# Designs tried in a protein design run: peptides against a protein of PDB entry 5T59. Part 182

Target 1, 112 residues: chain A of PDB entry 5T59
Amino acid sequence: TTPTMQSTSLLTEHLGYPPISLVDDIINAVNEIMYKCTNAMEKYLMQRNIIGKKDFSDEIKIGTAKLESLLENSVDKNFDKLELYVLRNILSIPSDLLEENRFRLLHHEKLV
Target 2, 90 residues: chain B of PDB entry 5T59
Amino acid sequence: EHIRFQRLVQVCNKALEESIRKLQSWEKIHECFPNYGQTREGIENLTVCQQQVIKLWSNLSRVEFDAIFHERSIEEKLNQLDDLINKARS

## One batch from the design tools (peptide; made by RFdiffusion4, then SolubleMPNN)

Design b2_p28_1_s4 (from b2_p28_1, 13 letters changed)
Fold by OpenDDE base, seed 5:
Structure b2_p28_1_s4 (fold): chain B 112 residues (1-112), chain C 90 residues (1-90), chain A 28 residues (1-28)
Amino acid sequence: as target 1 above (112 residues)
Amino acid sequence: as target 2 above (90 residues)
Amino acid sequence: REERREALRNGDYEKYEELAKELEEKRK
């Protein structure tokens, strides 16, 4: 189910933070990891840029940039899917619990 | 009984795996280094580099995601959510 | 992505839903 004001409020109260904050943390983390990986790759190859008498520095820079772009696109797509799934299916409140009686139960459990 | 946290871990792992899949392709790697990869030494370097990047990706993601889950207490919170839902339906 | 986040944080859930659907359609 798509997030609503009611579900978001309840989940925020339960979690202590908005559901989107978790997704933000995840996405920020993977982006950081992504650039660390591509940077490491470039550095590794640049330390090995000369083979025989030929310097492949330019090709390495271009190639690593291409791989970075490829990885970036893949990360964006896959974690956009993750975002939607998490907010719809994991950090969500079933419709049957969005009734008044169910709300009271959630609040009661929190207070007890 | 508790399903939400398991699902969270699953979808995170899936997203990570699918994201790195392109780098797991030797063909894709080689295409980015067409001349470098025509040398024996270049192939060796690219092979090691590919392996190291994948390992780094896996290790960093594990550490960072676990840290996030811990800091957000998400396992506990999702388990509680499951319990609340089940209780409400009883 | 940023538009979706902004919509959600601003409580514009209708807009979020629209953007989410748009994203899903683009992936198909």
Scores: peptide ipSAE 0.655, ipTM 0.952, DockQ to the pose 0.704
Fold by OpenDDE base, seed 3:
Structure b2_p28_1_s4 (fold): chain B 112 residues (1-112), chain C 90 residues (1-90), chain A 28 residues (1-28)
Amino acid sequence: as target 1 above (112 residues)
Amino acid sequence: as target 2 above (90 residues)
Amino acid sequence: REERREALRNGDYEKYEELAKELEEKRK
C-alpha cells in the first residue's frame, strides 16, 4: 500500500520516527559504502600503476570511474526498489484496517 | 507470525547482492582496464582488487545495516507491528 | 530520489506516488 498521511502518522508514532527515516539511513549507508569501495579500488590500483615501463595511471583513473558509475547505477536501481518495497509492504498498515478504524488498537495498546 | 523483519533483511540482502553483481563479473572489470589487464601483473592486481572490494562491500554493509537496525530497534518494532495487525484482525 | 524523499517529508503523498510510478515505469 502506498504511504498515506494516516499510515505515516500511525507508523511514526509506533516507530518513534517516520518510516522514511529508516530508508534514508539504509540508502545513505550503502552510498557511503559504495564510495568507500570505489575509492579503495582506485587507491589500490594507483599504488600499482606502473607495470614494466608503462604507467597506467590514466587508464586506472578512467577505469575506476567507469566501475564507480556502473556500481552507482546498480545501487540506485536496487535500492530504489528497496525503498518502494519497504514503504509499501513492510512499513505499512493494511488498508482494510485503516478503513475500518481498526488502527485504534495502536493507540489503545499505548494507553493500556 | 513475525514476518516483516525477516522480509526487511531479505530485501536488504537482495539489494546488496544485486548491486555488487556487476563487480563480480570479471569481464566487466577487465573491460574497464583493457591494456592494464593485458599484462600478467595487471590481471593479478585486478583479481585481488576485485576480491577485496567484494569483501569490503559485504563486511561494511553487514556492520552498517546491523547498526542501523539496532539503533532504530526495527526488529522489535516490526514484530510489534505484526502482533498489532494480527490482533486487530482477530 | 531526493524529490521523492522531500515529498514524503512534506506530506505530499500524491506527489510521492506520482514520482514512484514514474520511477517504476522508467525502470521497466
Scores: peptide ipSAE 0.654, ipTM 0.952, DockQ to the pose 0.696
Fold by OpenDDE base, seed 1:
Structure b2_p28_1_s4 (fold): chain B 112 residues (1-112), chain C 90 residues (1-90), chain A 28 residues (1-28)
Amino acid sequence: as target 1 above (112 residues)
Amino acid sequence: as target 2 above (90 residues)
Amino acid sequence: REERREALRNGDYEKYEELAKELEEKRK
């Protein structure tokens, strides 16, 4: 069930915040975690950049950047899917409850 | 009876697991460091790095997502939503 | 993604639905 003005309003009243805010928090968090992970990886390897007589600093920088890109693509894909699922199937109100009488019920329950 | 919060946790975990899958592939890691990974010491470093990053990913995501769920009181709110829906259908 | 978020925040749910469908089509 795709979000509507009616469902969003009811959910916002129920939650105390718009449904999209939860998704925003989740996505922002995973993005932050993603960059922390890639940064940690780069730092770890850069402290171990010399093997024998060869300095692998350039390769490490390029390699970690590639991994970051791969991770970014995967995160974007999976959490875009998550966004749609959450808003359609979790933070959603069935159509039968969006009728006038059902709408009043939800509002009434909020006030009780 | 209460299903929405459980589903939320499930889809979050699924998204996290699927996202980190690329880093779990040794082949993908090695491909990014073709010369570094041809050395014994390099392989050892990459192995440890891979393991640590995956652990960091898992730990940070658990802490941050739990914090979000708590701050948003989402379990309680979703349970209430389930109850409202079930009541309306009874 | 930002466009979808903006649509929701602006109450343009029709646009959001369109963008969501586009996303689903691209994932196929």
Scores: peptide ipSAE 0.654, ipTM 0.951, DockQ to the pose 0.693
Fold by OpenDDE base, seed 2:
Structure b2_p28_1_s4 (fold): chain B 112 residues (1-112), chain C 90 residues (1-90), chain A 28 residues (1-28)
Amino acid sequence: as target 1 above (112 residues)
Amino acid sequence: as target 2 above (90 residues)
Amino acid sequence: REERREALRNGDYEKYEELAKELEEKRK
């Protein structure tokens, strides 16, 4: 079920915020976590950049950047799927409740 | 009876699991550090790093997502939504 | 992604659906 003006309005009233706000929170959180993870990885390895007589700092920087890109692409893909699923299937109102006579149910329960 | 919140948790977990899948591959990790990973000490460091990052990913996601769900009262709201839908259909 | 979010915020649900379908097609 695709979001509509009616469903979004009803859900916003019910939730106290637009459905997209929840998705925004989730995506923002995972992005922050992602960069924290990649940063931690780089720092950990950079503290161990010298093995024997060789300095692997450049390789570590390039390698961690590659991993960051891989993770970023995967996060984007999977959370785009999540966005669509949540808005279509979780934060959605069935068609039978989107009829004019059914709008009163959400309002009635909130006001009474 | 109440299904929406459970589905939300499930799809969040799935997205998190699928996102970290590539980092769980030792082959992918090693490919990013071809020379570093040819040393014994490098392999050890990469192994620990991989494990720690995965744990960090899991722990941070749990804490942050739980915080979001709490702040948005999403479990209660989704349960109420389920109840309203069921009531309307009865 | 930002376009989809903006479409929803602006109440342009038709545009959102179009962008969503486009995303789904690209993933195939």
Scores: peptide ipSAE 0.652, ipTM 0.951, DockQ to the pose 0.732

Design b2_p28_2_s1 (from b2_p28_2, 14 letters changed)
Fold by OpenDDE base, seed 4:
Structure b2_p28_2_s1 (fold): chain B 112 residues (1-112), chain C 90 residues (1-90), chain A 28 residues (1-28)
Amino acid sequence: as target 1 above (112 residues)
Amino acid sequence: as target 2 above (90 residues)
Amino acid sequence: SKRREEIREAIAAGDAEKLDKLLEELEK
């Protein structure tokens, strides 16, 4: 089912935080990890930038930047999909539970 | 009976795996370092680098995501949600 | 994060059609 404002409110109450907050945490984390990875790669290669008396520093910097961009694009797409899926399918309340009687049950159970 | 948390883990893993797929391509790596990768030492360095990055990606993501899930108590909350739904449908 | 915002807006609005479209775009 597709989430609604009502479901978001109920889920926020249930979770103790808005559903998007979880997704934000996930996305922020992966972005941080992504840059840590690319930074590590650059650092590793820059420590090995000279081969056969040739300095490859410029190529390494450019290359790592390209890989970073590639990874960024992939992360963006895949985690946008993740966000959509999580918010639509995981952090969702079926319509039958949004009906009055079921709604009362949810609130009752939450408060008990 | 509890399915939502499992799905969350699955979708997270899928996103992580698909995101890193490009870096798992040696061709993509080599393309970014065309001259560096023409040297023996360069190839060796790139190979190690690629492996390390992939491992770092996997390890960090596992640790960080687990931390998030714990801090948000998401497994418990999703299980409770499943229970509520199942109860309502019974 | 334009796309993310669109996703969130569609979620908030319960716009299934928009979500489907967004998903299609993401899968291209």
Scores: peptide ipSAE 0.707, ipTM 0.956, DockQ to the pose 0.879
Fold by OpenDDE base, seed 5:
Structure b2_p28_2_s1 (fold): chain B 112 residues (1-112), chain C 90 residues (1-90), chain A 28 residues (1-28)
Amino acid sequence: as target 1 above (112 residues)
Amino acid sequence: as target 2 above (90 residues)
Amino acid sequence: SKRREEIREAIAAGDAEKLDKLLEELEK
């Protein structure tokens, strides 16, 4: 058993779910929120697409799509960083505690 | 003593703030609507839209992330993890 | 996501070097 496998097992037992499940929830949530925001923006502007005698529907559709793409790229990048940080630094067991005696202590403490 | 949950909240906030930064730029918004934004009414609409989207982003993220943290009992679990680690090192 | 998969794989493997590289890429 590798230390990383031990860490995952211990954390899964402690949390009641795999560490990645939390990250998945977070990422799924932000993606849903992202599309809700962009959809709301498009709908709001499309309800106001005519100014004077000009119809700006096409420009609005293109513009909102561009903003959506920018937001998608930013979300992707920043939450990849988040995932890396969370899994490496927050949902992790220090290597020195994965030694036989420390591992047993941590496991025993959780079970008792 | 308890640091992990605080760090989780911090990194989540950072990711959310950095992600929405582009939409906070009026210049960037205007660039996406060059002709629409040259009209008075268009500027007004874009201004309101920008503000509403940012608020929506903030409010939804707060509610949803808090719900996730609650459902996963992550504060309690991370505090317990900190305690276990500290105890093991003592 | 390919990048997310790489991150998770590196975490599972305990590959600190790979994680550092991925982080550097993300910060560019």
Scores: peptide ipSAE 0.706, ipTM 0.956, DockQ to the pose 0.550
Fold by OpenDDE base, seed 2:
Structure b2_p28_2_s1 (fold): chain B 112 residues (1-112), chain C 90 residues (1-90), chain A 28 residues (1-28)
Amino acid sequence: as target 1 above (112 residues)
Amino acid sequence: as target 2 above (90 residues)
Amino acid sequence: SKRREEIREAIAAGDAEKLDKLLEELEK
């Protein structure tokens, strides 16, 4: 079943934060990790930029940038899928629990 | 009985694994450094670099995601959600 | 992100069809 505004409200109350906040944390983390990885790659190779009589600094910079772009595109796609799945299938409430009686039950359980 | 947190972990791992796949390809790495990779030392450096980056990706993601899950108490909350759903249906 | 915003809007609206379309686009 697809979440609704009601589901979001109930989950926010249950979690103590909106469901999207968890996803935001995850996506922010992976983006940070991504750039740490690409930065590490560039630094590692730039420390080894001269081989023989040739300086490969420019190629290293361009190459690392290309890899960063590839990684960015992949991260964006895969974590958009993740967001969709998490919000639709994990952080969701079945429709039968959105009925009035079920709603009250959820509130009761929280207060007890 | 408790399924939501397991699914969350699985989906996170899948996203991480799929995201790093391009960097796991030696061909893709080499294509980005066509001349550098024509040298023996360049190949060696790229090989080590590739391995280190993949390891860094794996280690950082594990630590950071575990921290997020802990800070958000998501395992407990998802287990509670499963329990509530099961109780409501009983 | 435009895509992320569309996903979130579809979630908020309960638009299953839109979510399916977005997923299809992501899987291409």
Scores: peptide ipSAE 0.706, ipTM 0.955, DockQ to the pose 0.893
Fold by OpenDDE base, seed 1:
Structure b2_p28_2_s1 (fold): chain B 112 residues (1-112), chain C 90 residues (1-90), chain A 28 residues (1-28)
Amino acid sequence: as target 1 above (112 residues)
Amino acid sequence: as target 2 above (90 residues)
Amino acid sequence: SKRREEIREAIAAGDAEKLDKLLEELEK
């Protein structure tokens, strides 16, 4: 069953927030975590940028940037999949509940 | 009976695991630091760094996602949704 | 971001075919 505007409204009422808000929280969180990870990596390596007589600072900066990009792309792809799955398959209402009689049931249950 | 929250957790874990997979590759890490990684000390540093990042990723994800789920009361809400659906079909 | 918007639009519209296409693209 594919969600509709009607299902979104019902879910919003049920959840107390739009379904996309949950996904937004998740995606925002993982993005924050991602940058914390890459920042930590850069800082760790930059504290160890001198080996022997050679300064690897430039290589470290470039390398960490590459890894960040790699991670960004992966996060973007995988969490787009997550969003699609969550909105389509988890935060969804079957057509049975979208009928008038079942629609009222959702409202009734909320009020009780 | 209650399946939606379980699926949510599963898909979140899957997304997290698949996202970090590239960083779990030593080859990919090393490729980003071709000269640094040719030194013994550099290899050691990269190894520790890789391990720490993966751990940080895992730990932060667990804490943050659990917090989100709690704040949004999503387990309860999804269980209720399952119950409503089941009731409607009965 | 563009892809996310497309997903959300397809969800709102109930466009199953579009969602399937988007998923296919994501799985490449």
Scores: peptide ipSAE 0.704, ipTM 0.955, DockQ to the pose 0.885

Design b2_p28_2_s2 (from b2_p28_2, 11 letters changed)
Fold by OpenDDE base, seed 2:
Structure b2_p28_2_s2 (fold): chain B 112 residues (1-112), chain C 90 residues (1-90), chain A 28 residues (1-28)
Amino acid sequence: as target 1 above (112 residues)
Amino acid sequence: as target 2 above (90 residues)
Amino acid sequence: SKRREEIRAAIAAGDEAKLDAILEELEK
């Protein structure tokens, strides 16, 4: 068993779920929020698509799609950074604790 | 002494803030609606829309992330992890 | 996501160099 596999097992036992499950929840949530925001924007503007004698429906659809893509790219980038940081630095076991005696300590503390 | 949950909150806030930054740019918004934004009413609508979206982003993220943290008991679990690590090092 | 798979693979492998490389790419 590799140290990383051991740390994942220890963390899963401690948390009651795999560390990646928390990250999945966070990323799924922000994606849902993102599309709710872009949908709200499109609906708001489409209710106001006619100004004077001009119909801006096509421009609104294209524009909101562009903003959605921009937001998607930003969310993807920033939450990939988040995932990397969380899994590497927060939901991790320090190297000095990746020893047999330390593993037993974590297991023992959970059982007490 | 407890640092992991604080860091989790910080990186979540940072990711949310950085993600919405492009929508906070009026220039970027206007570029997506070049003709619509040439009208007075269009500018007004875009201004309100921008503000509402940013508020919606902030409010929804707060509620949803707090719910996740609660459901996963992550503050308690991370505090316990900090305590275990500190104990093991002592 | 290809990037997410790379991150998770590097975490599982304990490949710090790969994680650093991914982070550098994300910060460009």
Scores: peptide ipSAE 0.736, ipTM 0.956, DockQ to the pose 0.559
Fold by OpenDDE base, seed 4:
Structure b2_p28_2_s2 (fold): chain B 112 residues (1-112), chain C 90 residues (1-90), chain A 28 residues (1-28)
Amino acid sequence: as target 1 above (112 residues)
Amino acid sequence: as target 2 above (90 residues)
Amino acid sequence: SKRREEIRAAIAAGDEAKLDAILEELEK
């Protein structure tokens, strides 16, 4: 087995789930939060769409959509970085632990 | 001694903070509502809206991420991982 | 996401160079 395969296997066994599952949860959560925020913004402003007898509904809809897009881009970028970092540096097994003796230690400790 | 969970929290916070940064820019907000934001009431509404969104973002992320971490027992698991690594290197 | 898939693929492959490249793109 490759070190990465071993790492994933060991981590999955240790965690009780694949490492990517945690990241998936995080990504899904932030996406949900993002749309809740933009939806709340739109609703708030749409309740205040008339100013001086002028209806700004169209502008509000367009504007909130633009902000949503802006937020989407930022979320995508930053949480891609997060995923990379988490999988690379946090949910990882150092190469020295993948050696035979240390591998057994990790596995043995898990089974006990 | 235990570093992985701390780093997880840090990177999550950083990602959240960086993500919302654009919405913290009044200029960006105003640009999206050029005519609405030229009215006094519009400015007031946008100001409140901006503040509320940022607060909502912060609150929801805290609650949801904590829930995830709890359900995944990630602090315990990462601490155990740190311990195993440290033990192996000792 | 294409980028996420690339990240995961690079992680699975242990391709540090690819990860570095992806990170560089993300930091632009």
Scores: peptide ipSAE 0.736, ipTM 0.957, DockQ to the pose 0.548
Fold by OpenDDE base, seed 1:
Order: sequence, then structure tokens, then C-alpha cells
Structure b2_p28_2_s2 (fold): chain B 112 residues (1-112), chain C 90 residues (1-90), chain A 28 residues (1-28)
Amino acid sequence: as target 1 above (112 residues)
Amino acid sequence: as target 2 above (90 residues)
Amino acid sequence: SKRREEIRAAIAAGDEAKLDAILEELEK
């Protein structure tokens, strides 16, 4: 199955939205969740920043930033893979359906 | 006969699981807090924090992704796509 | 994202070779 602009158009018609819109929703969601998680982590630890007579606020800020970066990198790579796979293999139309007769069938099904 | 939506769910879960894997490592967590993690209380706090973050990640992802799939009617649309493909090949 | 743009461009162009190359890079 080969992704093309034609398949994108057909899928957009079928879905009611471009395929990339779904991926955008997913990626935007995971990014929001990611920052909610890292923010929660920082806040939790900052409320517990003093142990004994030592204030660990600076270490907590640096540490949470490092974890955030680690998570960002992982999210970036894994969801780029997801986007590639979804657009290539899931939200795709086989070449045999891109033929003229198959194209008409898709339009017919939409109208009925 | 319907395979695309199942694949979508699978790859989403895989991406989520792989993304959070580094935070599941206690060693990675401790490395970020070398002095804080040398205290008893610090270890306890980091342990709870790690567990809560992973739980938050999982719960929010489930809720948000399900909402997206519902709003986009993606299961229905992908099933229809499978049906169209199968029909065209018959 | 530069990578995302590359993916989307390759998808639009039907460039399977480019997609394979991107995937290979992502799996390293």
C-alpha cells in the first residue's frame, strides 16, 4: 500500500477530516499529558524539598527538568514512529482501490 | 476482517508503553536526584512520585485517547474502510 | 517538527524508500 495525495483525498472524504488530523490529536494529547506528568512530579517533590536541615529545591528542579527532557525525547521518537505507521499502514488505501472503478465505488458508498 | 482499528489501538499502546519506559527505571530516576535519593525520606518520596506519575500517565492516556477515538468515530470509519477494501477485492 | 514534516512529505509523495529510511533512523 502506497500513500499518495489521491489516497489522502479519498480518506479525507471518507473520514470527514484529513488523516493527519487524527495523528495531530493524538500527538497533542500525549504532549499535554507528558507536561501534566512532569509538572505533577515537580510540584510533588517541591512540596517535599526540605529533608532534615537541607533544602533540595535546586536539585529537584534540575532533576525534574532532566526527566522531562528524557520523556520528551522518548515521546518524540515513539510518536513519530506512530505517525509513520498510522499514515502508511492504517489510514491508507491499497493501490487496487485507487483505480478508476474502485474510486467510483468509494464515492457511491458515500452517497448512499 | 476488521483489522485497522485493532492495529491503531495496538500501535498507540506500544507508543505509550515505550515512551514511559525510561521513567519506569528506578536507576534513571535516582540518577536525576543523586543527593536527594541518598536520604531515606528522599527515596520514599521518589518512589511514590514515580508510581504516581506512571499511574497518571496511564490513566490520562486512556481517557484522552478514547475521547479522541470517539470524537473522530475512528473505529467505525476504519471498519468501513476494511469493508470497502474487502468488497473491492471480492 | 522537521521529522514529522519529512514523514508527511514522504506520505504525500508515496515515497516508500524515504519512509523506510526514516523508520530505520527512528529504530536506532
Scores: peptide ipSAE 0.735, ipTM 0.956, DockQ to the pose 0.829
Fold by OpenDDE base, seed 5:
Structure b2_p28_2_s2 (fold): chain B 112 residues (1-112), chain C 90 residues (1-90), chain A 28 residues (1-28)
Amino acid sequence: as target 1 above (112 residues)
Amino acid sequence: as target 2 above (90 residues)
Amino acid sequence: SKRREEIRAAIAAGDEAKLDAILEELEK
């Protein structure tokens, strides 16, 4: 068994779920929030689309879409960094503790 | 002694803050609505909209992330993990 | 996403070099 497989197994046992599940929850949540925000923005502006006898509906739709794309790209980048950091540094077991004797001890302690 | 959960919160906050940074730029907002933003009413509407979106982002993220952390018992689990690791090293 | 898949694959493989490379790309 590779150290990474051991780590995943131990963490899954400890957490009651795979480490990636937490990250999935976080990313799914922020994506949902993102679209709620952009939708709210579009709706708010579309209720105020006429100014001085001019209809800005098309500009509002295009502009909101641009902002959505901008936010989407930023979310993608920043939360990819988050995923990398969380899985690498937070939801991880130090390599020095994945040796045979240390591994057994950690596993034993979790079961006691 | 307990560091993992603190780090999790920190990186989550950082990711959220950096993600919304673009929408905090009035210049970027205005650029998306070049003609609409040339009107007084348009500027007012965009200003309110920007503020509301940022607030919505902050409030929803706080509520949703706290819910996730609670449902996953992640603070307790990460604290226990820290303790187990420290104990194993002793 | 492709990037997320790469991250997860590198984590599973314990490929620190790959993770560093991905991080470098993300920081551009």
Scores: peptide ipSAE 0.735, ipTM 0.956, DockQ to the pose 0.547

